# Ledger of designs, part 53: peptides against a protein of PDB entry 4QMF

Target 1, 175 residues: chain A of PDB entry 4QMF
Amino acid sequence: ESSFMTLFPKYRESYLKTIWNDVTRALDKHNIACVLDLVEGSMTVKTTRKTYDPAIILKARDLIKLLARSVPFPQAVKILQDDMACDVIKIGNFVTNKERFVKRRQRLVGPNGNTLKALELLTKCYILVQGNTVSAMGPFKGLKEVRRVVEDCMKNIHPIYHIKELMIKRELAKR

## One batch from the design tools (peptide; aimed at target 1 I163 K164)

Design b2_p29_7_s4 (made by RFdiffusion4, then SolubleMPNN; from b2_p29_7, 12 letters changed)
Fold by OpenDDE base, seed 1:
Structure b2_p29_7_s4 (fold): chain B 175 residues (1-175), chain A 29 residues (1-29)
Amino acid sequence: as target 1 above (175 residues)
Amino acid sequence: EEEEEKFLEEVLKELEEELKKEEEEKKKK
């Protein structure tokens, strides 16, 4: 039997309590057990004797990881699908200056969230910028592109460069 | 698909304007 645990920040507790029955129901379909520990501030997923697919526990691990990083349940639960992968990108360690960090993080979102929406369309990923992490869900190729754009943005390469590149690649792929 | 292309083109224009503003602010400092 396999088990995975993740910690979540205190500000996430209220939301996790409200959706935990839905998490349980989604994982029960795969015979994966789960526990929300409010004292420790942790989520745990475990295989059972009735678990048919041993690989589903890795997706369950990813589910609780995404939930801990503020991904809403209706989006996070899609990780249980076979064609869906995820990545949690740490962005807090690229710059020490708080003002510079905030400015570069804001460039990922852009005016009215349009930069983020453009990146989502071009990579076919879901992307959430929250605190010191960026969470992404989608195909592996798209996730690789998202990580590159996010890390480069924190290194002071504006996302517009990558958006232009991705648009050119998209146009070339139509030929 | 056509609506997505129009959106992406508008985003590029918006970001180009934002970059121009940032460069102007740097010159003033």
Scores: peptide ipSAE 0.606, ipTM 0.911, DockQ to the pose 0.736
OpenDDE base, seeds 2, 3, 4, 5: peptide ipSAE 0.603, 0.603, 0.605, 0.603; ipTM 0.911, 0.910, 0.912, 0.912

Design b2_p29_8 (made by RFdiffusion4)
Pose (drawn by RFdiffusion4):
Structure b2_p29_8 (pose): chain A 175 residues (1-175), chain P 29 residues (1-29)
Amino acid sequence: as target 1 above (175 residues)
Amino acid sequence: MFTDMTEEEIDEFLEEIREELDEIEEEME
């Protein structure tokens, strides 16, 4: 009955092709069927007659979505867990110009990826920047903070204010 | 969960990031 599909870019195909056996196995634990269409370049997840809880298909949809945005499989299967949520943030329709987009995304990740790592430490979330998207995984509150930072960064508001604020909040909670 | 760093290592790293952020703020002013 329930079926969700997603598209993936070609540079990702090879990785998925070699780890797909591990994906159908992880999904087999929940009795969710999945198909990888190489010609179309897509992934599909479906529920079956023998699926215990159909709602997990939503999580399965998130899994293949994370896999389409260059999130590594070992990190991605965590979405099949309970205390795990995700958010794939689209950053394409903020800037019409290509140079400015790169400027702001590079500002988002920063030198040596430090500021991006700092966000991971402050929001307690896994964050991955790829092409037109920023994929995030972890606690709901931290996810809200990540979306806030990313969206406000793709708009010309620098992430320094947010990072400082989160640092202050963290030290206040230390007390 | 998503990192292998200790709390002390995280604090040291964030202090370094704080110094860089203060420098950026001064440049912006």

Design b2_p29_8_s1 (made by RFdiffusion4, then SolubleMPNN; from b2_p29_8, 12 letters changed)
Fold by OpenDDE base, seed 1:
Structure b2_p29_8_s1 (fold): chain B 175 residues (1-175), chain A 29 residues (1-29)
Amino acid sequence: as target 1 above (175 residues)
Amino acid sequence: MFTDLSEEEEEEFLKEILKELEKEEEELK
């Protein structure tokens, strides 16, 4: 039997409690067992004797990882689909200065979230910026592009340049 | 962030973003 565990921050506890029955139901369809440990602050998924597809446990692992990083359940549960991948990008180690970190993170989001929304559309990904991580869900090609833009942003390369490049590529692909 | 736009709405949004990005790029020069 295979199992995976993910810790979650305290501020996420209340939400996870409210949606855990839905998590259980979603994973039960694949005969994956799950446990929410409120004392330790952890989520665990594991295969059972009835698990048909052994690969589904890896998607279950990704599900709890996404939930721990504040991705809403209705979005996170889509990871169980065969054509959906995810990435959790750590952004907290690129800059030690807190003010500089906040400024660069804000550039990634942009006014009213428009920069992030543009990036989502161009990469066909869902993207959530939370704390010291960026969570993304979508096709592998799109995820690779998202990681590049996110990391470059934290390295003081403004997302505008990458977004403009992606827009040009999109326009060319219409031909 | 959730993206649930029609294709037409998506194109219109991207056109607007392009204008904003061009202005911002000019300000960065």
Scores: peptide ipSAE 0.295, ipTM 0.801, DockQ to the pose 0.624
OpenDDE base, seeds 2, 3, 4, 5: peptide ipSAE 0.275, 0.290, 0.050, 0.282; ipTM 0.793, 0.793, 0.584, 0.792; seeds 4, 5 fail the geometry check

Design b2_p29_8_s2 (made by RFdiffusion4, then SolubleMPNN; from b2_p29_8, 14 letters changed)
Fold by OpenDDE base, seed 1:
Order: sequence, then C-alpha cells, then structure tokens
Structure b2_p29_8_s2 (fold): chain B 175 residues (1-175), chain A 29 residues (1-29)
Amino acid sequence: as target 1 above (175 residues)
Amino acid sequence: MFTDLSEEEEEEFLKKLLEELEKEEKELK
C-alpha cells in the first residue's frame, strides 16, 4: 500500500477542519483513505485494498499538497480529474531582501489582480499566489508557461513582456 | 484566482489589456 503525507502551516488549520469531510468524501469515491492530524499539522492519503486504480494515489498526493498551499477545496479537488495537472512553484529563494521580494510578488498579481488574470486566461490555468509559493492547475503546456513567467518575474523580468508574447501567440493560433 | 468568464468576455478583457500593456511597456522604456 502507498501513502503520502504533507505538512500544512498553522494558519491553514481552521479551513482544513471545515472542509475535511468533503475531502474524505471525494477520496472515498476512489477508495483512497485520508487522515487529518491536527497535532502534527499534517494530511495523509493512502491506498486501500479496495483501490481500483493505483495511479489515483498520486492525484490524492497532489490534492493535499494544493490544500496545504491555500488552494480552496472546490478548485483543488479538480486535480482528481484525468486531464488536470498541477505545479507548486517556490518563489521565496530568488530574493533575500524582503521588500524586493514583496514588490516582485506583487508584479505577478498586478493592479486589481489583472496581471494574474491575464496569465490565467492565456495559459488556461488556475493560479494562486500565496506566501512563498505559487500554485497552478491546468494543462501541462500551460503550467510550463506559468512557471517560466513566475520564475522570471522573481528574477526581475516583468510579466508584461511574457503576457504580450502569449497574446501574440494566441492571435496567431486563431488563423 | 478563479477565471469564469465567457469566451466573449475573455476576448474583450484581453483586447483592453493589450492597450494597457502597451502603455506600461512604453513607460518602462
């Protein structure tokens, strides 16, 4: 039997408690067992003797990873779909200066979240910027593009240049 | 962030964004 465990930050505990019954129900449909440990601050998923598809445990692993990084359950649970992939991009190590980090992270979001919204539309991904990570869900090609834009932004390349490039590519694809 | 726009709304948003991006790019140069 296979199992995976993910730690979550303390500030996420209250939310996880409120949605854990829904997590359990979603995973039960695939005969995946799960445990929320509030003492350790961890989530665990594991296969059972009734698990039909052994590959579903990898998606369950991704589910708890996404939940630990503040992705809402209604979005995170979509990872159980066959055509959905995810990525968790660590952004905290690119810049040591806190002020510079915050400024570059804010560029990813942009005014009223418009930069992030544009990136989501152009890549067909869901994107959440939280703390020292960016969580993304969508097709593999889109996820690759998201990671490039996010990491380059933390390297002081403004997202506007990549967004413009993606818009041009989108326009060309309509022909 | 959730994106739940219709295709038409998406196209309109992107068109408007293009104009804004061009202005910002000009200011960054």
Scores: peptide ipSAE 0.162, ipTM 0.729, DockQ to the pose 0.613
OpenDDE base, seeds 2, 3, 4, 5: peptide ipSAE 0.148, 0.158, 0.076, 0.149; ipTM 0.720, 0.724, 0.618, 0.718

Design b2_p29_8_s3 (made by RFdiffusion4, then SolubleMPNN; from b2_p29_8, 16 letters changed)
Fold by OpenDDE base, seed 3:
Formats: structure tokens, C-alpha cells, sequence
Structure b2_p29_8_s3 (fold): chain B 175 residues (1-175), chain A 29 residues (1-29)
């Protein structure tokens, strides 16, 4: 039997308590057991003897990972679908200066969130910027593009350059 | 946060953003 555990920050506790019954029901369909530990601040998923597909535990692992990083349940639960992939990009170690980190992270979002929205549309991905991570869900090709833009942004390459390129490619694909 | 848009709304948004991005790129060059 396989199991995975992830810690979550205290500020997520209230929300996770609210949706945990929904998490349980979603995982029960695949005979995956789950536990919310409010004392430790952790979520655990585990295969059972009734688990038919052994690979589903990896998706369950990704589910709790996404939930820990503030992805809402209605979006996060889509990871259990065969056609959905995800990526959690750690951005906290690219810059040591806090102010510089905040500025670069804000560039990913942009004014009124328009930069992030454009990136989501162009890559066909859901993207959430939260704390020291960027969570993305979508097709593999789109996820690769998201990671490139995010990491380059933290390396002081403005997302505008990549977005411009993606927009040009989109126009060319229409012809 | 991902917001669902119609194809028409998506196209309109991207076209408007393209104009703004071109102006910003010019300033950075």
C-alpha cells in the first residue's frame, strides 16, 4: 500500500475543514482513503485493498498538494481526471531579497491580473500565484510553457516577452 | 484565478492586451 502526506499552512485550515467531506467523496470513488489532521496540519492519502488503479494514488497526492497551495477544491479535484496534469512551481528560492521577490512575483500577475489571465488563455492552463509557489493545471504542453515563463520571470525576464511570443504563435496558428 | 470566457471575449481581451504590450515593449527597448 502507498501513502502520501503534505503539510498545509494554518491559514488554509478553515477552508480545508469546509471541503473535506467533498474530498473524501471524490477519493472514495477510487477507493483512496484520506485523513485531515488538524493538529499536525497535514493531509494524507492512502491506497486500500480495494484500490483498482495503482496510479490514482499519484493523482490523489497531487490533489492534496494543490489544496495545500490554496487551489480551490472545484478546480483541484479535476486533477483526478485522466486528461489533466499539474505543476507546482517553487519560486521562493530564485531571489533572496524580499522586495525584489515581491516585485517579480507581481509581474506574473500584472495590472488587474491581466498578465496572468493572458498566460492562462494562451497556455490553456489554470494558474494560481500564491506565496512561494505557482500552481498550474492543464495540458502538458501548456504546463511546460507556464513553467518557462514563471521561472524566467523570477530570473528577471519580464513575462511580457513570452506572452508576446505566444500571442504571435496563436495568430499564426489561425492561418 | 481562472475565469471562463467565450471565444469572442477571449479574442477581444487578447487583441486589446496585444496593443498595450507592444507599447510596453517599445519602452523597454
Amino acid sequence: as target 1 above (175 residues)
Amino acid sequence: MFTDLSEEEEEKFLKELMKKLEEELKKLE
Scores: peptide ipSAE 0.118, ipTM 0.702, DockQ to the pose 0.653
OpenDDE base, seeds 1, 2, 4, 5: peptide ipSAE 0.115, 0.066, 0.055, 0.062; ipTM 0.699, 0.643, 0.646, 0.645

Design b2_p29_8_s4 (made by RFdiffusion4, then SolubleMPNN; from b2_p29_8, 16 letters changed)
Fold by OpenDDE base, seed 3:
Structure b2_p29_8_s4 (fold): chain B 175 residues (1-175), chain A 29 residues (1-29)
Amino acid sequence: as target 1 above (175 residues)
Amino acid sequence: MFTSLSEEEIEKFLKELEKELEKELEKLK
């Protein structure tokens, strides 16, 4: 039997309490057990004797990881689908200066959210910029592209360069 | 957030974005 645990920040507690019955129901379909520990501030998923697919526990692990990083349940639960992958990109370690960090993180979003929108569309990924992480869900190829853009952005490479590249590739693929 | 947009909506947005990107890229040269 396998189990995984993730911690969540205090500000997520109320939301997680609200949706935990839905989490339980979703995981029950796969015979995965789960526990919300409000004292420790943790979520745990565990295989049971009735778990048929041994790989589903890894998706359950990813589910609680996404939930801990503020991904809403209706989106996060899609990770349980076979064709859905995810990535949680830690961005807090690239820049020590808080102001510079905020500025670079904001570049991922861009004016009116257009940078983020473009990146989501071009990679076919869901992307959530929250705190010190960027959470992404989608096809593996798209996720690789997202990580590249996000990390490069934190390294002071403006997302515009990658977006232009992706747009060119998209246009070429249409022909 | 925007993963459910139709292909038509995507193309419309990207066409608009392309124009803006060209302007921004020129400024960075």
Scores: peptide ipSAE 0.189, ipTM 0.763, DockQ to the pose 0.622
OpenDDE base, seeds 1, 2, 4, 5: peptide ipSAE 0.182, 0.178, 0.187, 0.176; ipTM 0.758, 0.756, 0.762, 0.751

## One batch from the design tools (peptide; aimed at target 1 I163)

Design b2_p30_1 (made by RFdiffusion4; failed a check: too like the target's own chain)
Pose (drawn by RFdiffusion4):
Structure b2_p30_1 (pose): chain A 175 residues (1-175), chain P 30 residues (1-30)
Amino acid sequence: as target 1 above (175 residues)
Amino acid sequence: EEEEEELEEELDEELAHLSELLIKRELAKR
């Protein structure tokens, strides 16, 4: 009955093609069927007659969505867990110009990826920047903070204020 | 415009140093 599908770019195809057997196995634990269409370049997840809890299909949809945005499989299967949520943030329709987009995304990740790593430490979330999207995984509150930072960064508001704020909040909680 | 560019560079340098120090401190807790 329930079926969700997503598209993936070609540079991702090889990776998925070699790890797909691991995906259908992880999904087999929940009795969710899944198909990888190479010509169309898509992934599909479906519920079956023997699926215990159909609602996990939502999580399965998130899994293939994370897989379509260059999130590694070992990190991605964590979405099938309970205390895990995700958020794939679209950053394409903020800037019409291509140079400015790269400027702000590169500001988002920063030198050596440090400021991006700092966000991972402060929001307690896994964050991955890829092309037109920023994929995040972890606690709901930290996810809200990540979306806030990313969206406010793709708009010309620098991440430094947010990182300072979160650092101050963390030290205040340390007390 | 030049003043805005200089401000942005200064914020970037400050954030780069701040983030590096934060990462080193967190690694030292291991």

Design b2_p30_1_s1 (made by RFdiffusion4, then SolubleMPNN; from b2_p30_1, 13 letters changed)
Fold by OpenDDE base, seed 2:
Structure b2_p30_1_s1 (fold): chain B 175 residues (1-175), chain A 30 residues (1-30)
Amino acid sequence: as target 1 above (175 residues)
Amino acid sequence: SEEKKKKEEELDKELDELSEKLLKEAEAKR
């Protein structure tokens, strides 16, 4: 039997408590057990003797990881689909100056989230910028592109260069 | 530098315009 645990921040507790029955139901379909520990502030997923697909536990691991990073359940649960991958990109360590960090993170999001939405469209990914992490869900190719744009943005490479590149690639792919 | 800051602001504006254009085009295709 395999198990994975993820800690979650205190501010996420209320939400996780409210959706945990839905998490349980979703994982039950795959015979994956799960536990929410409010004292420790952790989520655990476990295979059972009835787990048919041993690989699903890795997706369950990813599910709780996404939930811990503020991805809403209706989106996070899609990770259980075979064609869906995810990435959690740590962005907090690229810049020591808080103001510079905030500025670069905001640049990634853009006014009204337009930059992020554009990036989502171009990469066919879901992207959530929260705190010191960016969570992304989508195809592997798209995830690689997202990580590159996100990390480069935090390294002070303006997202516009990547957006233009992705737009060109998209147009070429339509031909 | 002030020059670099100005350039970044210009790029920010350009990016926003480009993003909006892309999003509008996508909406029109749906």
Scores: peptide ipSAE 0.634, ipTM 0.934, DockQ to the pose 0.945
OpenDDE base, seeds 1, 3, 4, 5: peptide ipSAE 0.629, 0.626, 0.630, 0.625; ipTM 0.934, 0.933, 0.934, 0.933

Design b2_p30_1_s2 (made by RFdiffusion4, then SolubleMPNN; from b2_p30_1, 11 letters changed)
Fold by OpenDDE base, seed 4:
Structure b2_p30_1_s2 (fold): chain B 175 residues (1-175), chain A 30 residues (1-30)
Amino acid sequence: as target 1 above (175 residues)
Amino acid sequence: EEEEEKKEEELDKELDELSSKLLKEAEAKR
């Protein structure tokens, strides 16, 4: 039997409580057990004797990881699909200066979220910028591109260069 | 530092314009 546990911040508690029955139901379909511990502030997923696909526990692990990082349940639950991958990119350690961090993080999002939406479109990923992490869901190729753009942005490489590159690649792929 | 800031602002504007165009084109195809 395999189990994974993820801690979540206190501000997520109320939301997680509201959706936990849905989490349980989604995981029950795969015979994965789950526990929400409000005292510890943790989510746990565990295989059972009835778990048919042992690999699904890794997806369950990813599910609770995404939920802990503020990804909404309707989006996060898609990780249980075979064709869906995810990545949680830690961005908080690239810059020590708080103002610089905020500026670079905001640059990833852009005015009205336009930059982020453009990046989502170009990479075919879902992307959520929240706190000190960027959560992404999509194809592996797209996830690699997202990570590159995100990390480079935090390293003071402007996203415009990557967006232009991705646009060119997209146009070339249409030919 | 001032030159760098100006350059970043220009790139920010260009990025927003490019992003907006891309999104509008995508919406038009729906």
Scores: peptide ipSAE 0.652, ipTM 0.932, DockQ to the pose 0.931
OpenDDE base, seeds 1, 2, 3, 5: peptide ipSAE 0.648, 0.651, 0.649, 0.648; ipTM 0.932, 0.932, 0.931, 0.931

Design b2_p30_1_s3 (made by RFdiffusion4, then SolubleMPNN; from b2_p30_1, 12 letters changed)
Fold by OpenDDE base, seed 4:
Structure b2_p30_1_s3 (fold): chain B 175 residues (1-175), chain A 30 residues (1-30)
Amino acid sequence: as target 1 above (175 residues)
Amino acid sequence: EEEEKKKEEELDKELEELSRKLLEEEEAKR
């Protein structure tokens, strides 16, 4: 039997409590057991003797990881689909200066979230910027592109260069 | 620093315009 655990921040507790029955139901379909520990602030997923697909536990692991990083359940649960991948990009270590960090993170999001929405469109990914992480869900190719843009942005490479590149690639792919 | 700031602001403006146009075009296709 395999098990995975993730910690979640205190501010997510209320939300996780409200959706945990839905999590349980979604995982029960795959005979994956799950536990929400409010004292420790953790989520655990584990295989059972009835688990048929051994790979689903890894998706369950990803599910709780996404939930811990503020991805809403209706979006996060899509990770259980075979064609859906995810990435949790740690962005907090690229810049030590808090103000610089906030500025670069905000640049990634853009006014009214337009930069992020554009990036989502171009990569066919869902992207959530929260705290010190960026969570992304989508095809592997798109996820690779997202990670590049996100990390480069935190390294002070302006997203415009990547957005332009992605737009060009998109136009070429239509031909 | 001033030149860098100015450049960043220009890039920010350009990015916003580009992003907005892209999104508007996508909405128009729906």
Scores: peptide ipSAE 0.660, ipTM 0.940, DockQ to the pose 0.928
OpenDDE base, seeds 1, 2, 3, 5: peptide ipSAE 0.657, 0.658, 0.657, 0.657; ipTM 0.939, 0.939, 0.939, 0.939

Design b2_p30_1_s4 (made by RFdiffusion4, then SolubleMPNN; from b2_p30_1, 13 letters changed)
Fold by OpenDDE base, seed 5:
Structure b2_p30_1_s4 (fold): chain B 175 residues (1-175), chain A 30 residues (1-30)
Amino acid sequence: as target 1 above (175 residues)
Amino acid sequence: MEEEEKKEKELEEELEKLSKELLEEEKAKR
């Protein structure tokens, strides 16, 4: 039997309590057990004797990981689909200066979130920028592109260069 | 510092323009 646990920050507790029955129901369809521990502040997923697909536990692990990083349940639960992958990109360790960190993180979002929406469209991914992480969900190719843009942005490469490249690639693919 | 700030502002403005154009194009196709 395989088991995975993730910790969640205190500010997520109220939300996780409200959706946990839905999490349980979604995982029950795959015979995956789950536990929400409010004392420890953890989520756990476990295979059971009735788990048919041994790989589904890895998707369940990813589900609780996404939920811990503020991804809403209706989006996070899509990770259980076969064609859906995710990535949690840690961005807090690229820059030591807090002001520079905030500035570079804001470049990913842009005015009214338009930069982020453009990147989501170009990569066919869902992207959430929260705290010291960027969570992404989508096809593997798109996730690779998202990680490159995010990491380069934190390394002081402006997102515009990658957005232009992705736009050119998109136009070429239409021909 | 001023030159870097000016360049950054120009890049941000260009990116905003490109992003809006892309998003409007996508809305028109749907």
Scores: peptide ipSAE 0.585, ipTM 0.916, DockQ to the pose 0.870
OpenDDE base, seeds 1, 2, 3, 4: peptide ipSAE 0.582, 0.585, 0.585, 0.583; ipTM 0.915, 0.915, 0.916, 0.915

Design b2_p30_2 (made by RFdiffusion4)
Pose (drawn by RFdiffusion4):
Structure b2_p30_2 (pose): chain A 175 residues (1-175), chain P 30 residues (1-30)
Amino acid sequence: as target 1 above (175 residues)
Amino acid sequence: LITEEDLEELEEEAEEIAEEILEEEEEEEE
């Protein structure tokens, strides 16, 4: 009955093609069927007659969505767990110009990826920047903070104020 | 762009600011 599908770019196809057997196995634990269409370049997840809890299909949808945005499989299967949520942030429709987009996304990740790593440490979330999207995984609150930072960064508001604020909050909680 | 040095300085400032805020809270409780 329930079926969700997503598209993936070609540069991702090879990776998925070699790890797909691991995906249908992880989904087999929940009795969710899945198909990889190479010519269309898509992934599909479906519920079956023997699926225990159909609602997990939502998580399965998130899994393939994370797989379409260059999130590694070992990190991605965690979405099938309970205390895990995700958020794939679209950053394409903030800037009409290409140069400024790269400027702000590079500002989002920063030198050596440090500021991006700093966000991972402060929001306690896994964050991955890829093309037109920023994929995040972890606690709901930290996810809200990540979306806030990313969205406010793609708009010309620098991430330094946010990082400082989160650092102050963390030290205040340390007390 | 934010460098590693900026982050280190920013951490120190954040510690100081947090200490000042905690002192002010203690004064208010008194």

Design b2_p30_2_s1 (made by RFdiffusion4, then SolubleMPNN; from b2_p30_2, 10 letters changed)
Fold by OpenDDE base, seed 5:
Structure b2_p30_2_s1 (fold): chain B 175 residues (1-175), chain A 30 residues (1-30)
Amino acid sequence: as target 1 above (175 residues)
Amino acid sequence: MITEEDLKELEKEAREEAEKILEEEKKKLE
């Protein structure tokens, strides 16, 4: 039997408590057990003797990881679908200066969130910028592109360069 | 949910911004 645990910040406790019955129901369909520990501040998923596909535990692991990073349940639960992948990109280690970090993170979002929205459309991914991480969900190819743009942004390469490249590629594909 | 209908406008804005940034970077290299 396999088991995975993820810690979550205290500010997520109330939300996780309210949706945990829904998490349990979603995982029960795959015979995956789950535990919410409010004292420790952890979520645990584990296989059971009735688990049909042991590989589903990896998706369950990803589910609790996404929930811990503030992804809403209606979006996070989609990770259980076969065609859906995810990535949690750590962005807090690229820059030591806090002000510089905040500025670069804001560039990823852009005015009125338009930069982020454009990136989501072009990569066909869901993207959430929260704290020191960027959570993304979508096709593998799209996720690869998202990671590149996000990391380069933290390395002081403006996201617009990559967005323009993706737009050109899309236009060429329509011809 | 993200819709494809918004892409046209966003693409236009992104292209304009990209062109500005590229031109600025070229000028810095001169």
Scores: peptide ipSAE 0.030, ipTM 0.516, DockQ to the pose 0.076
OpenDDE base, seeds 1, 2, 3, 4: peptide ipSAE 0.029, 0.027, 0.027, 0.025; ipTM 0.528, 0.520, 0.487, 0.517; seed 4 fails the geometry check

Design b2_p30_2_s2 (made by RFdiffusion4, then SolubleMPNN; from b2_p30_2, 10 letters changed)
Fold by OpenDDE base, seed 5:
Structure b2_p30_2_s2 (fold): chain B 175 residues (1-175), chain A 30 residues (1-30)
Amino acid sequence: as target 1 above (175 residues)
Amino acid sequence: MITEEDLKKMEEEAKKEAEEIEELEEELEE
């Protein structure tokens, strides 16, 4: 039997409690068991003797990982679909200076979230910037581009350069 | 869901920001 556990921050506890029945129902369709431990602050997913698809446990692992990083359930549950992939990009280790980190992270979002929305549209991904991570969901090709833009932003390459490049590529593909 | 109109607006804003950054970079090289 396979099992995966993830810790979640205390501020997520109330939300996770409210949606946990929905998590349970979604995973029950695949005969995956799940446990919410409020004392430890953890979520666990497990295969059962009735689990048919061995690969679904990896999807369940990704589900609880996304939920721990503040992705809302209606979006996170889409990871159980075969055509949906995800990536959790760690951004907290690129810059030691906290102020510089916050400024570079804010550039990913941009004014009124417009930079992030542009990146989501161009890559066909969902993207959530939270704390020391960026969570993304979408097609593998789009996720690869998101990771490049996010990491380069933390390395002081402004996202606008990549957005411009992606826009040009999109226009060329329409011809 | 983001509409095509939203995309076009965001693309235009992104282009303007890119142009501003390019201008700033050119000024810093002088």
Scores: peptide ipSAE 0.028, ipTM 0.507, DockQ to the pose 0.070
OpenDDE base, seeds 1, 2, 3, 4: peptide ipSAE 0.026, 0.019, 0.029, 0.027; ipTM 0.503, 0.376, 0.552, 0.509; seeds 2, 3 fail the geometry check

Design b2_p30_2_s3 (made by RFdiffusion4, then SolubleMPNN; from b2_p30_2 with L1M E9K E12K E15R I17E E24K)
Fold by OpenDDE base, seed 3:
Structure b2_p30_2_s3 (fold): chain B 175 residues (1-175), chain A 30 residues (1-30)
Amino acid sequence: as target 1 above (175 residues)
Amino acid sequence: MITEEDLEKLEKEAREEAEEILEKEEEEEE
């Protein structure tokens, strides 16, 4: 029997409570049990005797991890699909200065979120910047590119350079 | 759902921003 737990911040409690029946229904299709503990502020997923695919518990783990990091349920539940992968990139440890951290994180989003939207399109990923993490969902190749851009941004390499490179590569591939 | 027109606009804006950054970096190195 395999079990995974994740903690969630208090500001997610109301949302998680509203969608938890949908989480339960989605996991029941795979015979994965789940528990929402509002006192501890945790989500737990567990295999059951009826769980046929042992690998699905890892996807269930990723589901609750994504939900804890503010990914909305209609997007997060796609992780249960075989062709979908995810990554949760910790960005809070690259910079000690809070103001510098906020500036670099804002560069990743860009004006009106345009930088992030461009990166999503070029990598074919969903990307959410929240607090000290970036959550991404998509193909493995795209996720690798997202991680590189995000980490380099926190190392003071502006995302625009990578976006320009990805655009050029896309144009060359059409030819 | 992002349209092809939205993508073209984002590509144009990203290119313009990249050019502005490069010009500023060149001016700081002179």
Scores: peptide ipSAE 0.030, ipTM 0.544, DockQ to the pose 0.088
OpenDDE base, seeds 1, 2, 4, 5: peptide ipSAE 0.027, 0.027, 0.027, 0.027; ipTM 0.520, 0.511, 0.534, 0.518; seed 4 fails the geometry check

